Peptides against a protein of PDB entry 4BOS. Designs and how they scored, part 136

Target 1, 163 residues: chain A of PDB entry 4BOS
Amino acid sequence: PVLTRTVVPADNSCLFTSVYYVVEGGVLNPACAPEMRRLIAQIVASDPDFYSEAILGKTNQEYCDWIKRDDTWGGAIEISILSKFYQCEICVVDTQTVRIDRFGEDAGYTKRVLLIYDGIHYDPLQRNFPDPDTPPLTIFSSNDDIVLVQALELADEARRRRQ
Target 2, 163 residues: chain A of PDB entry 4BOS as posed
Amino acid sequence: PVLTRTVVPADNSALFTSVYYVVEGGVLNPACAPEMRRLIAQIVASDPDFYSEAILGKTNQEYCDWIKRDDTWGGAIEISILSKFYQCEICVVDTQTVRIDRFGEDAGYTKRVLLIYDGIHYDPLQRNFPDPDTPPLTIFSSNDDIVLVQALELADEARRRRQ

## One batch from the design tools (peptide; made by RFdiffusion4, then SolubleMPNN)

Design b1_p27_8_s1
Fold by OpenDDE base, seed 4:
Structure b1_p27_8_s1 (fold): chain B 163 residues (1-163), chain A 27 residues (1-27)
Amino acid sequence: as target 1 above (163 residues)
Amino acid sequence: SAAAAAEAKRARAAALNAARAAALAAA
Protein backbone atom coordinates (compact mmCIF):
# COMPACT_ATOMS: atom_id res chain seq x y z
CA PRO B 1 0.00 0.00 0.00
CA VAL B 2 1.21 3.45 -0.98
CA LEU B 3 0.00 6.84 0.19
CA THR B 4 -0.67 9.15 -2.74
CA ARG B 5 -1.94 12.63 -3.43
CA THR B 6 -4.99 13.44 -5.52
CA VAL B 7 -4.67 16.89 -7.02
CA VAL B 8 -7.89 18.90 -6.72
CA PRO B 9 -8.61 22.18 -8.50
CA ALA B 10 -6.94 25.33 -7.23
CA ASP B 11 -10.23 27.24 -7.23
CA ASN B 12 -10.11 28.84 -3.76
CA SER B 13 -12.19 25.97 -2.37
CA CYS B 14 -9.49 23.30 -2.36
CA LEU B 15 -9.78 22.80 1.40
CA PHE B 16 -13.47 22.01 1.18
CA THR B 17 -13.02 19.78 -1.85
CA SER B 18 -10.17 17.95 -0.15
CA VAL B 19 -12.06 17.39 3.09
CA TYR B 20 -15.13 16.22 1.21
CA TYR B 21 -12.98 13.82 -0.80
CA VAL B 22 -11.47 12.11 2.22
CA VAL B 23 -14.54 11.99 4.47
CA GLU B 24 -16.69 10.62 1.65
CA GLY B 25 -14.27 7.84 0.82
CA GLY B 26 -12.67 9.27 -2.27
CA VAL B 27 -15.41 11.24 -3.98
CA LEU B 28 -14.09 14.17 -5.98
CA ASN B 29 -16.76 16.86 -5.99
CA PRO B 30 -15.51 20.42 -6.51
CA ALA B 31 -19.13 21.59 -6.36
CA CYS B 32 -19.34 20.67 -2.66
CA ALA B 33 -17.88 23.97 -1.47
CA PRO B 34 -20.98 26.20 -1.31
CA GLU B 35 -22.79 23.80 1.00
CA MET B 36 -19.73 23.31 3.18
CA ARG B 37 -19.19 27.06 3.41
CA ARG B 38 -22.80 27.47 4.51
CA LEU B 39 -22.27 24.74 7.10
CA ILE B 40 -19.28 26.61 8.50
CA ALA B 41 -21.26 29.83 8.64
CA GLN B 42 -24.14 28.10 10.39
CA ILE B 43 -21.90 26.61 13.05
CA VAL B 44 -20.03 29.88 13.57
CA ALA B 45 -23.30 31.79 13.88
CA SER B 46 -24.66 29.28 16.37
CA ASP B 47 -22.02 30.09 19.00
CA PRO B 48 -21.01 33.74 18.96
CA ASP B 49 -19.55 33.44 22.45
CA PHE B 50 -16.97 30.90 21.32
CA TYR B 51 -16.51 32.19 17.79
CA SER B 52 -15.64 35.67 18.95
CA GLU B 53 -13.74 38.43 17.22
CA ALA B 54 -10.63 37.21 19.03
CA ILE B 55 -10.86 33.91 17.17
CA LEU B 56 -12.33 35.10 13.89
CA GLY B 57 -10.46 38.36 13.42
CA LYS B 58 -13.78 40.00 12.55
CA THR B 59 -17.31 40.02 13.92
CA ASN B 60 -19.24 36.78 13.90
CA GLN B 61 -21.64 38.02 11.25
CA GLU B 62 -18.85 39.42 9.09
CA TYR B 63 -17.04 36.10 9.21
CA CYS B 64 -20.16 34.20 8.24
CA ASP B 65 -20.65 36.44 5.23
CA TRP B 66 -16.96 36.23 4.38
CA ILE B 67 -16.60 32.45 4.46
CA LYS B 68 -19.65 32.06 2.22
CA ARG B 69 -17.91 33.95 -0.57
CA ASP B 70 -16.68 31.66 -3.33
CA ASP B 71 -13.20 33.20 -3.34
CA THR B 72 -12.24 33.03 0.34
CA TRP B 73 -9.91 30.34 1.59
CA GLY B 74 -10.65 27.93 4.38
CA GLY B 75 -8.10 27.49 7.10
CA ALA B 76 -7.57 26.21 10.61
CA ILE B 77 -10.95 27.50 11.78
CA GLU B 78 -12.71 25.55 9.06
CA ILE B 79 -10.62 22.44 9.62
CA SER B 80 -11.38 22.44 13.34
CA ILE B 81 -15.09 22.89 12.66
CA LEU B 82 -15.16 20.16 10.02
CA SER B 83 -13.24 17.81 12.30
CA LYS B 84 -15.95 18.20 14.91
CA PHE B 85 -18.75 17.97 12.37
CA TYR B 86 -17.46 14.78 10.74
CA GLN B 87 -16.24 13.37 14.05
CA CYS B 88 -12.75 12.56 12.82
CA GLU B 89 -9.20 13.79 13.17
CA ILE B 90 -8.07 15.91 10.27
CA CYS B 91 -4.31 15.65 9.86
CA VAL B 92 -2.62 18.27 7.69
CA VAL B 93 0.91 17.56 6.50
CA ASP B 94 2.77 20.73 5.52
CA THR B 95 5.29 20.38 2.70
CA GLN B 96 7.03 23.59 3.71
CA THR B 97 7.85 22.49 7.25
CA VAL B 98 7.42 18.70 6.97
CA ARG B 99 5.16 18.76 9.99
CA ILE B 100 1.72 17.38 10.67
CA ASP B 101 -0.91 19.45 12.43
CA ARG B 102 -3.62 17.26 13.89
CA PHE B 103 -7.07 18.69 14.43
CA GLY B 104 -9.38 16.87 16.80
CA GLU B 105 -6.59 14.75 18.27
CA ASP B 106 -7.92 15.21 21.82
CA ALA B 107 -11.56 14.47 21.02
CA GLY B 108 -11.32 10.69 21.12
CA TYR B 109 -12.22 10.12 17.48
CA THR B 110 -11.50 6.65 16.10
CA LYS B 111 -10.93 7.84 12.54
CA ARG B 112 -8.52 10.20 10.84
CA VAL B 113 -8.21 11.69 7.39
CA LEU B 114 -5.20 13.34 5.80
CA LEU B 115 -4.59 16.45 3.74
CA ILE B 116 -1.37 17.78 2.25
CA TYR B 117 -0.76 21.52 2.31
CA ASP B 118 1.93 23.61 0.61
CA GLY B 119 1.11 27.01 2.11
CA ILE B 120 -1.35 27.85 -0.64
CA HIS B 121 -3.14 24.69 -1.74
CA TYR B 122 -4.77 21.69 -0.04
CA ASP B 123 -4.97 18.22 -1.56
CA PRO B 124 -6.37 14.99 -0.15
CA LEU B 125 -4.29 11.91 0.56
CA GLN B 126 -5.30 8.32 -0.04
CA ARG B 127 -3.82 4.86 0.38
CA ASN B 128 -3.66 2.83 -2.82
CA PHE B 129 -3.49 -0.94 -2.83
CA PRO B 130 -1.75 -3.30 -5.26
CA ASP B 131 -4.98 -5.14 -5.92
CA PRO B 132 -6.84 -3.20 -8.61
CA ASP B 133 -10.16 -4.39 -7.21
CA THR B 134 -9.49 -2.80 -3.83
CA PRO B 135 -10.50 0.86 -3.80
CA PRO B 136 -8.23 3.49 -2.27
CA LEU B 137 -8.62 4.18 1.43
CA THR B 138 -9.14 7.74 2.69
CA ILE B 139 -10.39 7.10 6.22
CA PHE B 140 -7.81 5.63 8.56
CA SER B 141 -7.76 4.46 12.14
CA SER B 142 -6.71 7.21 14.52
CA ASN B 143 -4.19 4.65 15.79
CA ASP B 144 -2.61 4.26 12.34
CA ASP B 145 0.58 6.23 12.80
CA ILE B 146 2.19 4.52 9.82
CA VAL B 147 0.05 6.64 7.54
CA LEU B 148 1.44 9.73 9.27
CA VAL B 149 4.98 8.54 8.56
CA GLN B 150 4.04 8.01 4.94
CA ALA B 151 2.54 11.49 4.80
CA LEU B 152 5.77 12.97 6.17
CA GLU B 153 7.70 11.08 3.52
CA LEU B 154 5.54 12.62 0.82
CA ALA B 155 6.03 16.07 2.32
CA ASP B 156 9.78 15.62 2.62
CA GLU B 157 10.05 14.54 -0.99
CA ALA B 158 8.00 17.53 -2.08
CA ARG B 159 10.24 19.87 -0.10
CA ARG B 160 13.39 18.35 -1.58
CA ARG B 161 12.03 18.91 -5.07
CA ARG B 162 11.72 22.62 -4.29
CA GLN B 163 15.29 22.94 -2.93
CA SER A 1 6.18 19.63 27.50
CA ALA A 2 2.52 19.19 26.68
CA ALA A 3 1.94 22.88 27.29
CA ALA A 4 4.71 23.84 24.89
CA ALA A 5 3.37 21.50 22.23
CA ALA A 6 -0.11 22.93 22.60
CA GLU A 7 1.21 26.47 22.32
CA ALA A 8 3.20 25.57 19.22
CA LYS A 9 0.09 24.12 17.60
CA ARG A 10 -1.94 27.22 18.43
CA ALA A 11 0.79 29.39 16.94
CA ARG A 12 0.82 27.37 13.72
CA ALA A 13 -2.96 27.54 13.47
CA ALA A 14 -2.84 31.30 13.89
CA ALA A 15 -0.09 31.55 11.29
CA LEU A 16 -2.18 29.53 8.87
CA ASN A 17 -5.09 31.91 9.23
CA ALA A 18 -2.84 34.95 8.91
CA ALA A 19 -1.18 33.55 5.80
CA ARG A 20 -4.60 32.90 4.30
CA ALA A 21 -5.70 36.46 4.90
CA ALA A 22 -2.49 37.83 3.41
CA ALA A 23 -2.82 35.66 0.32
CA LEU A 24 -6.36 36.87 -0.26
CA ALA A 25 -5.31 40.48 0.12
CA ALA A 26 -2.53 39.99 -2.42
CA ALA A 27 -4.71 38.19 -4.95
Scores: peptide ipSAE 0.141, ipTM 0.740, DockQ to the pose 0.063
Fold by OpenDDE base, seed 5:
Structure b1_p27_8_s1 (fold): chain B 163 residues (1-163), chain A 27 residues (1-27)
Amino acid sequence: as target 1 above (163 residues)
Amino acid sequence: SAAAAAEAKRARAAALNAARAAALAAA
């Protein structure tokens, strides 16, 4: 089994496309972003006590309006929200630092998904199998540390290609 | 330590959010 990267469009919504891909088991839908942005805004609006200005960097309403724009980039706030919504860890491997940040790791989720990030663009990761009849896996056990090692290897290789 | 790791993670998370702001400014 080999961990591989699926390249999604380099648009302003690559985070959402990538998350959708992995949580839906490998479905590429570049048009998913508007609804995911709306979902995030809905969740944020529903809990202004938690999603405060201290967390958002702006008022709750301002954030909701901002994230629903088609040209704004998602980040850690959005990843955290999506992790909770989909009830899985979202692991982001950064090719700039060769580190993995796990979102939702303290929630007790049994599943994890993986994204690769280069500081600008997000792509989803999947495990391919030697059997061509076995579809790629995008949802892993939260106890699967091998996949994290493989993700780091991918990130390291990507970093080396840029140097 | 766990506390140090958490602090580092929060710092990196903040960087992700900062990237959002930078993207908006560059748009």
Scores: peptide ipSAE 0.184, ipTM 0.757, DockQ to the pose 0.063
Fold by OpenDDE base, seed 1:
Structure b1_p27_8_s1 (fold): chain B 163 residues (1-163), chain A 27 residues (1-27)
Amino acid sequence: as target 1 above (163 residues)
Amino acid sequence: SAAAAAEAKRARAAALNAARAAALAAA
């Protein structure tokens, strides 16, 4: 089995498209972003005490309006929210640092999904199998540390290609 | 330590958010 990257459109909504891809088992739907942005805004608005100005960098209402724009980038706040919403650990491997940031790691989730990030773009990761009749895997056990090693190897290789 | 690792993660998350804000300002 080999961990591979599926390139999604660079349309400012790549994070949402990538998350949707992995949590839905490998379904590419570039049109998913508007609804996911509204979901984020709804969750942020529902808890202004937690999603404070200190966390958001702007007022709760301003953030909700901002994230619903079709040209704003999702980030760590969105990943944290989506991890909780989908009840899975979201692991982001950064090709610039060759590090994995895990979101939801303390929540006791049994599932993990993986994204690759280069500082300006997110893509989903999947495990491909030798048998063509076996579809790629995007949802892993939270105990599968081998996939994390494979993700680091993939990120290191990507970094070397750009340096 | 685990505490140091957690702090580093929070710092990286904050940097990610700051980076996207800067990208919007430059666009």
Scores: peptide ipSAE 0.167, ipTM 0.748, DockQ to the pose 0.063
Fold by OpenDDE base, seed 3:
Structure b1_p27_8_s1 (fold): chain B 163 residues (1-163), chain A 27 residues (1-27)
Amino acid sequence: as target 1 above (163 residues)
Amino acid sequence: SAAAAAEAKRARAAALNAARAAALAAA
């Protein structure tokens, strides 16, 4: 069993595509972004008290309009929202720092998914198995810290290769 | 420490969002 990276298109919506991939068990659908953007906007609009200007860097309405554009990038705000929506921990391993940022770590979720980030692009991670009849795994136990070690190893290799 | 790690995470998250805004402005 080895953790591998699936490269998704660098089309400004890589975060959404990557999240969709892992939470749906390995379904690559680059067309998922518009729906996910609208989902995020809906969630943000529903709670202006929490999603304040201080958090968003712009007014609630401005953010909602902004995130629904097809050329705006997702980031930590969106990851946090998606973690809550999908009720899973989203672990982002950064190849530049070889560190993992865990979103939703205090929510008590039983599941975790993993993304790899290089500073401008997100890709999903999956565990492949030697048995060809065993499909790749994208949803892990939140107690599976071995996968985090594997993610760090993958990130370290990526850093060394300037990938 | 755990507190330091948490602060570093928050700082990286903020930097990510700032970088996104800068990239958009430069486009």
Scores: peptide ipSAE 0.141, ipTM 0.740, DockQ to the pose 0.063

Design b1_p27_8_s2
Fold by OpenDDE base, seed 3:
Structure b1_p27_8_s2 (fold): chain B 163 residues (1-163), chain A 27 residues (1-27)
Amino acid sequence: as target 1 above (163 residues)
Amino acid sequence: AAAEEERRRRERARELNARRAAELAAA
């Protein structure tokens, strides 16, 4: 079994495509972004007390209008929101630093998904198996620390390839 | 029709992944 990445389109919606891929069990849908953006905006708009200007860096309404644009990039706040919505840890391994940033780690979720990030682009990660009839795994146990080690190894290899 | 087929594809993928995840976690 090896951990690999699926390269999604290098567009402004790569985060949404990547998250959708892993939480849906390996379904690549580059057209999912508008729905994902609307989902985030709906969540933010529904709780202005929690999603305050202090958290968002802009007013609640301004953020909702901004995230629904087709040319705005998702980041940490969107990952946090999606982690909470899908009730899973979202672990992002950074190829520049070879470190993992865990979102939702204190929420007690039983499952985790993994993304790889190079500073400007997100891709989803999956575990492949030797049996071709066994589908790749994108949803892992939150107790599976081996997958985190594999993600770090993958990120380190990616960094070396860029050098 | 296409939307329903996509929905079914998502459901099958999630089910397969959930089963495999449970098997691996229990091992």
Scores: peptide ipSAE 0.041, ipTM 0.630, DockQ to the pose 0.024
Fold by OpenDDE base, seed 1:
Structure b1_p27_8_s2 (fold): chain B 163 residues (1-163), chain A 27 residues (1-27)
Amino acid sequence: as target 1 above (163 residues)
Amino acid sequence: AAAEEERRRRERARELNARRAAELAAA
């Protein structure tokens, strides 16, 4: 078994597309972003005490209007929200630093999903099997540390090829 | 309410995939 990336469109919604891909077991749906943006806005709007200006960098209302635009990028705030919503750990391996940022790691989730990030673009990661009849996996146990090692190896290779 | 229902739908899908993942990992 090997960990590989699936390249999603390099648009402003790559985070949402990538998250959708992994939580749905490997389904590429580039049209998922508008609904996911609205979902995030709804969650943020529902808890203005937690999602304060200090966290958002703008007022709650301004953020909600901003995230619903089709040309705004998702980042750490959105990943955190999606981790909570989907009740899974989201692990992002960074090809520039060869480090993994873990979102939801202290929440006690049983599942983890993995993304690869180059400082701008997000792609989903999946585990492929030599048996052609065994479909790729995108959802892993939160206790599976091997997949994290494989993600680091993949990121290191990506960095060496790019730089 | 709508967000919660969507969460529940997604949870059912993830549960299926998690079970698949566990079975495949054990194989």
Scores: peptide ipSAE 0.061, ipTM 0.656, DockQ to the pose 0.023
Fold by OpenDDE base, seed 4:
Structure b1_p27_8_s2 (fold): chain B 163 residues (1-163), chain A 27 residues (1-27)
Amino acid sequence: as target 1 above (163 residues)
Amino acid sequence: AAAEEERRRRERARELNARRAAELAAA
């Protein structure tokens, strides 16, 4: 079993495409972003007390309008929301720092998914199996720390290639 | 209303993801 990266389109919605890929078990859908943006906006709008200006950096309504634009980037806020929505830990390995940011780690989720991030682009990670008839795995046990080690190895290699 | 819709969407997502995970594990 090898952890590999699937390169998704380098558009402003790479985070959403990547998250969709991993939570749907390896389905690449470049057209998923508008719906996911609306999903996030819906969640944010549904709880203005929790999703306050202090969290969003702008008013609840302003954020909702902003995130629904096709040229705005997702980040930690959106990942946190998606983690909560999909009830899974989202682990983002950063190739610049060779560190993993874990979203939802305190929520007690039993599942985790992995993304790789270089500061300007997100890609999904999946585990490939030697058996060609066994589809890649994108949803892992939250106890599977081996996959985190493998993700760090990928990030470290990526960093070395840029040096 | 929005909160209820969110809950329903979350439940559906969890169910779908759980089924997908099971399928992948069994493959």
Scores: peptide ipSAE 0.045, ipTM 0.637, DockQ to the pose 0.023
Fold by OpenDDE base, seed 5:
Structure b1_p27_8_s2 (fold): chain B 163 residues (1-163), chain A 27 residues (1-27)
Amino acid sequence: as target 1 above (163 residues)
Amino acid sequence: AAAEEERRRRERARELNARRAAELAAA
């Protein structure tokens, strides 16, 4: 089994496309972004006490209007929200630093999914199997540290190519 | 044909991942 990267479109919604891909078991749907943006806005709007200006960097309403735009990018806040919504740890391996940012790591989730990030673009990660008839996996055990090592290997290789 | 094959692949992938998710939840 080998961890591999699926390249999604380099648009302003790559994070949402990537998250959708891994949580839905390997479904590439670039059209998922509007729905996911609305979902995030709904969650944020539902808890203005938690999602304060201190967390959002803007008012709750301003954030909701902003994230629903078709030309705004998602980041750490959105990943955290999606982690909670899908009840899974979202691990983002950064190719610039060769480090993994773990979202939801303290929530006790049994599942984890992985993304790869180059400072601008997000892509999903999947585990391929030698048997071509066995579909790739995108959902892993939160105890699977091997997949994290494999993700770091991918990131390290990506960094080497840029150097 | 290629599009249909890809659709079937994705459906199988979702099924496999769903099974794994269920296994992890039951553990």
Scores: peptide ipSAE 0.075, ipTM 0.678, DockQ to the pose 0.023

Design b1_p27_8_s4
Fold by OpenDDE base, seed 3:
Structure b1_p27_8_s4 (fold): chain B 163 residues (1-163), chain A 27 residues (1-27)
Amino acid sequence: as target 1 above (163 residues)
Amino acid sequence: SAAEAEAARRARAAALRAAREAALRAA
């Protein structure tokens, strides 16, 4: 079994497309972004005490209007929210630093998904199996640390290719 | 308790801010 990257469009909604891909078991749907942006805004609006300016960098309302635009980038805030919504740990391996940032790690989720990040773009990761009849896996056990090692190896390879 | 819940929220908020800042520095 090998962990591989699926390149999604660089259309400012790559985070949403990537998250949708992994949580839906490997479904590539670039058209998912508008609804996911709306979902994020709804969640943020529902808890203005937690999602404050200190976290958002702008007022709650300003953020909600901003994230619903079709040309704004998602990041750590959105990942954290989506982790909670989908009830899974979202692990982001960074190719620039070769480290994994884990979102939702303290929530006790039993499953995790993985993204790869290069500083501006997100892509989903999946595990391919040698059996051609076994479809790729995008949802892993939160106890599966082997996949994290594989993600780090993938990121290191990507960094080396850029150097 | 309510106090524990608030402490947890503050901790999560701090972690989220730190993660955002780290992402911005990495970009």
Scores: peptide ipSAE 0.028, ipTM 0.571, DockQ to the pose 0.026
Fold by OpenDDE base, seed 1:
Structure b1_p27_8_s4 (fold): chain B 163 residues (1-163), chain A 27 residues (1-27)
Amino acid sequence: as target 1 above (163 residues)
Amino acid sequence: SAAEAEAARRARAAALRAAREAALRAA
């Protein structure tokens, strides 16, 4: 089995497309972003005490208006929210640092999904099997640390290619 | 109050889980 990257469009919504891909078991839907942006805005608006200006860097209302724009980028805040919504750990391997940032790691989720991040762009990761009739896997056990090692190897390879 | 805020957060968590389940059923 090999961990591979599925390149999604390099538009302003790559995070949302990537998350949707992995949590839906490998469904590429570049049109999912508007709904996911609205979902995040709804969640943020529903809990202004938790999603304060200190957390958001702007007022709750300003953030909600901002994230619903089609040209704003998602980041750690959005990943955290999506982790909670989909009830899974979201692991982001960074090709610049060759490190994995784990979101939802203390929530007790039994499942994890993986993204690869180069400082600007997000792509989803999947496990491909030797048998071509076996579909790729995007949702892993939270105890599967082998996939994390493979993600680090993939990130290191990407880093070397840029050197 | 702190108790009210905590209750609200628990209610949000429940609503979030329900929303996830609804989304999965719609897929």
Scores: peptide ipSAE 0.026, ipTM 0.582, DockQ to the pose 0.019
Fold by OpenDDE base, seed 5:
Structure b1_p27_8_s4 (fold): chain B 163 residues (1-163), chain A 27 residues (1-27)
Amino acid sequence: as target 1 above (163 residues)
Amino acid sequence: SAAEAEAARRARAAALRAAREAALRAA
């Protein structure tokens, strides 16, 4: 099995597209962002005590209005929220540092998904199998540490290629 | 109050789980 990168559009919503891809089992839908932004806003609005100004850097309402804009980038806050919603660990391998940031690692989830990040753009990762009739895997066991090693190797190669 | 905040968090968690399950059923 080989871990590969699926390049999604380099728009302001690449994080949402990438997360949607991996949690839905490999469905590429660049039009998913508006609904995912609304989902995040709904979750944030539902818990103003947890999602405080101290956490958001702005008021709860201001954040909700901000994240629903088409031109705002998703980041760590959004990844954390999506991890909780989909009940899976989201692992982001950074090509600039060749490190993996793990979101939801202390939640006890049995599944993990992987993204690759270059500082401005997110792409989803998938495992391809030798049998062409076997569909790629995007949801891995949280005990599968081999996939993390493969992700680091992929990121290291990308860094050397200035990708 | 702290008790109200905790209750709200639990309610949010329950709503989140329900939303997740609904999404899974639709998939």
Scores: peptide ipSAE 0.025, ipTM 0.597, DockQ to the pose 0.019
Fold by OpenDDE base, seed 4:
Structure b1_p27_8_s4 (fold): chain B 163 residues (1-163), chain A 27 residues (1-27)
Amino acid sequence: as target 1 above (163 residues)
Amino acid sequence: SAAEAEAARRARAAALRAAREAALRAA
C-alpha cells in the first residue's frame, strides 16, 4: 500500500476540507467548511473559561465570529478542537521541516488521521491499495507507525522538490 | 546560509531514519 496526497482546493478552508476528508473516510466535500467552522465556534462558546482570551488571542465572542468567516484560516487551536471532537489523533506532517506535529497524542485515542502541510496549505493523506476496488484508508490505528514514516517520506520528497 | 541549510537537511534525514527505525521496532 502507498500513502498518497489528495489535493483539495487552495481556499481559506483547506484545513477543514482536509480534516473532513480523513475523518469521514475519504469524502471530498469543500462545502463542509461553514458547518465545521460553526461547530468549532459552538464548542468554543460553550466553554469560555477554558477557551480564554489568552488562548484565543481575542475574546471568546470575537473568536467565534472570526472563525465563522469564510476567509479566516484554521490552525493549531482548531485542529486541537477537531481532534477532541472526532476522538482521534490528528497528525500533521510539515513539508518545510519534515516533522510531524501530533494533536491529541496524549489523549489515548486509538485512531489517527494524517494531513500534509506546506506552510500555507493543508491536504489530506490516504493509503491506497493495489486493488482498485478497495477504497483508500484515511483512518489508521494510533499504533500504525509505518504510516507516519510514509508521511515523512512524502514530506521529504516535497522538500527536495523545492530545493 | 548554505551551512545552515545543509545542517537542516542532515537533521531532517536523521529524523526520518530514526522514525523508520522506531516503526520497524514497533512492527
Scores: peptide ipSAE 0.014, ipTM 0.402, DockQ to the pose 0.020

## One batch from the design tools (peptide; made by RFdiffusion4, then SolubleMPNN)

Design b1_p28_1_s1 (from b1_p28_1, 17 letters changed)
Fold by OpenDDE base, seed 1:
Structure b1_p28_1_s1 (fold): chain B 163 residues (1-163), chain A 28 residues (1-28)
Amino acid sequence: as target 1 above (163 residues)
Amino acid sequence: RAATAEELAELSKRRAELDKRFYEHLAK
C-alpha cells in the first residue's frame, strides 16, 4: 500500500475540500466549502464561552461573519473544530518542515485522517492498495503510525521538489 | 437547505460503509 496525494483546487477553500474528501472516504467536492463554513460558524456561535476572543483573535460574532465569507482561509482553528465535529484526529504533514501537527490527539478518537500542507495549500492524503478490488482508504486507525511515517516520506519528497 | 429524507438515508448508508471498511482494514 502506498500513501498518495490528491490535488484539490488551489482556492481559498482547499482546507474544507481536503477535509471533506478524507472524512467522506475519498469524495472530491469543491462545492462543499460554503456549507462547511456555515457549519463551523454554527459550532462557534453555539459555544461563546469556549470559542472566546482569546482563541478566535476576534469576537465570536466577528469570527462567524468572517469564516462564512467566500474569500477567507481556514487554518488551525477550523481544523480543530472539524476534528471535534467529525470525531477524528486530523493529522497535517507540513512539506516545509517535514513535521506532523496532530489535531484532536488528546480526545481519544479511534480514527485519523491526513492532510498535506505546503504553507498555504492543503491537499488530502489516501492509501492506495495493489489489489484493484480494494478502493483507497482515507480513514485510518489512530494507532496506525505507519501512515504517519508514509506521510513524512511524502513531505520529504515534496520538500526535495520544493512543493 | 435542509437535507431530504433520501439524502439522509444515503448519508447513513455511506457512513455505515465507511465504518465497515475501516474495521475490515483493522482486521487485516
Scores: peptide ipSAE 0.150, ipTM 0.663, DockQ to the pose 0.020
Fold by OpenDDE base, seed 3:
Structure b1_p28_1_s1 (fold): chain B 163 residues (1-163), chain A 28 residues (1-28)
Amino acid sequence: as target 1 above (163 residues)
Amino acid sequence: RAATAEELAELSKRRAELDKRFYEHLAK
């Protein structure tokens, strides 16, 4: 089994496309971004007490309007929101630092998904199997630390390729 | 504004659907 990345379009919605891919079990949907953006906006709008201006950096309504734009980028806030919604850890391995940022690690989730980040672009990660009839795995046990090691190895390789 | 009851129901439905798709995917 090998951990690999699936390259998604290099647009301002790469985070949403990547998250959609992994939480759907490996479904690449280039048109998913508007739906994902709306999903986040709906979550934020549903709990204005929690998603306050202090957390969002803008009013609840302003954030909802902002995130639904097709030219705004998702980041840590959106990852945290998506982690909570899907009830899974979202682990982001950074190719520049070869480190993993874990979102939702303290929530006690039983599942985790992985993204790879190069400083400007997100891609989803998947585990491929030798058996062609066995589909790639994108959702892992939160106890699967091997996948984290593999992610670090993949990030290190990616960094070396940039050199 | 806050999300409507219908919107919250849709979110719940979406989450359940995604879980179902995941397990179906694993079973292939």
Scores: peptide ipSAE 0.044, ipTM 0.646, DockQ to the pose 0.022
Fold by OpenDDE base, seed 2:
Structure b1_p28_1_s1 (fold): chain B 163 residues (1-163), chain A 28 residues (1-28)
Amino acid sequence: as target 1 above (163 residues)
Amino acid sequence: RAATAEELAELSKRRAELDKRFYEHLAK
């Protein structure tokens, strides 16, 4: 089995498209972004005590309006929210630093998904199997450290190709 | 643009600290 990258459109919603892909088991849906943005806004709006201005960097209402725009980019806050919603670790491997940032790592989740980040763009990762009849895997055990090693190898290769 | 890995890490650390303080407040 090999960990590979699926390139999603390089638009303002690449994070949402990538997360949707991995948590839905490998479904590429570039049109998912509006609903994903709305989902995040709904979660944030439902708990103004937790999702305070201190966390959001803006008022709860301002954030909700901002994230629902079609031209705003997602980041760490959105990843954290999505990790909690889908009850899984979200691991982001960076091709520039060859490091993995883990979200939800202390929550006790049994599942993890992986994204690759190149400094501007997010893409989803999946494990492909030699058997063509076995579909790719996008949801891994949180105890699967092999997939993290494979992600680092993939990032290192990507970094070398840019040099 | 998307946040850099360094920015993501800092935001994650900040969030963790804020989460801790939030739950400590709830426990009072």
Scores: peptide ipSAE 0.021, ipTM 0.480, DockQ to the pose 0.085
Fold by OpenDDE base, seed 4:
Structure b1_p28_1_s1 (fold): chain B 163 residues (1-163), chain A 28 residues (1-28)
Amino acid sequence: as target 1 above (163 residues)
Amino acid sequence: RAATAEELAELSKRRAELDKRFYEHLAK
């Protein structure tokens, strides 16, 4: 089995598209972003005490309006929320630093998904199988550390290409 | 630019700490 990247559009919603891809088992849907943005806004709005201005960098309402724009980028807040929503660990491997940042790692989730990040763009990762009738795997066991090693290898290779 | 992986990790860490403090407070 080989871990590979699926390139999604660079349309400011790559994070949402990538997350949707992996949590839905490999479904590429570039049109998913508006609904996911609304989901984020709804969750943020539902807990203004937690999602305070100190956390958001702007008022709760301002953040909700901001994230629902089609040209704003999601970040750690969105990843954290989506991790909780989908009840899975979201692992982001960075090609610039060759490091994996794990969201939801202490939540006790049994599932993990992986994204690759290059500083400006997110893509989903999947495991391909030799059998063409076996669909790629995007949802892994939270105990599958091999996939993390493979992700680091992909990031390291990407970094070497840029150097 | 988007937040770097390091920035994302830091935000995640801070959020986790906040969650922990929240639940610890509720447990009291």
Scores: peptide ipSAE 0.023, ipTM 0.565, DockQ to the pose 0.076

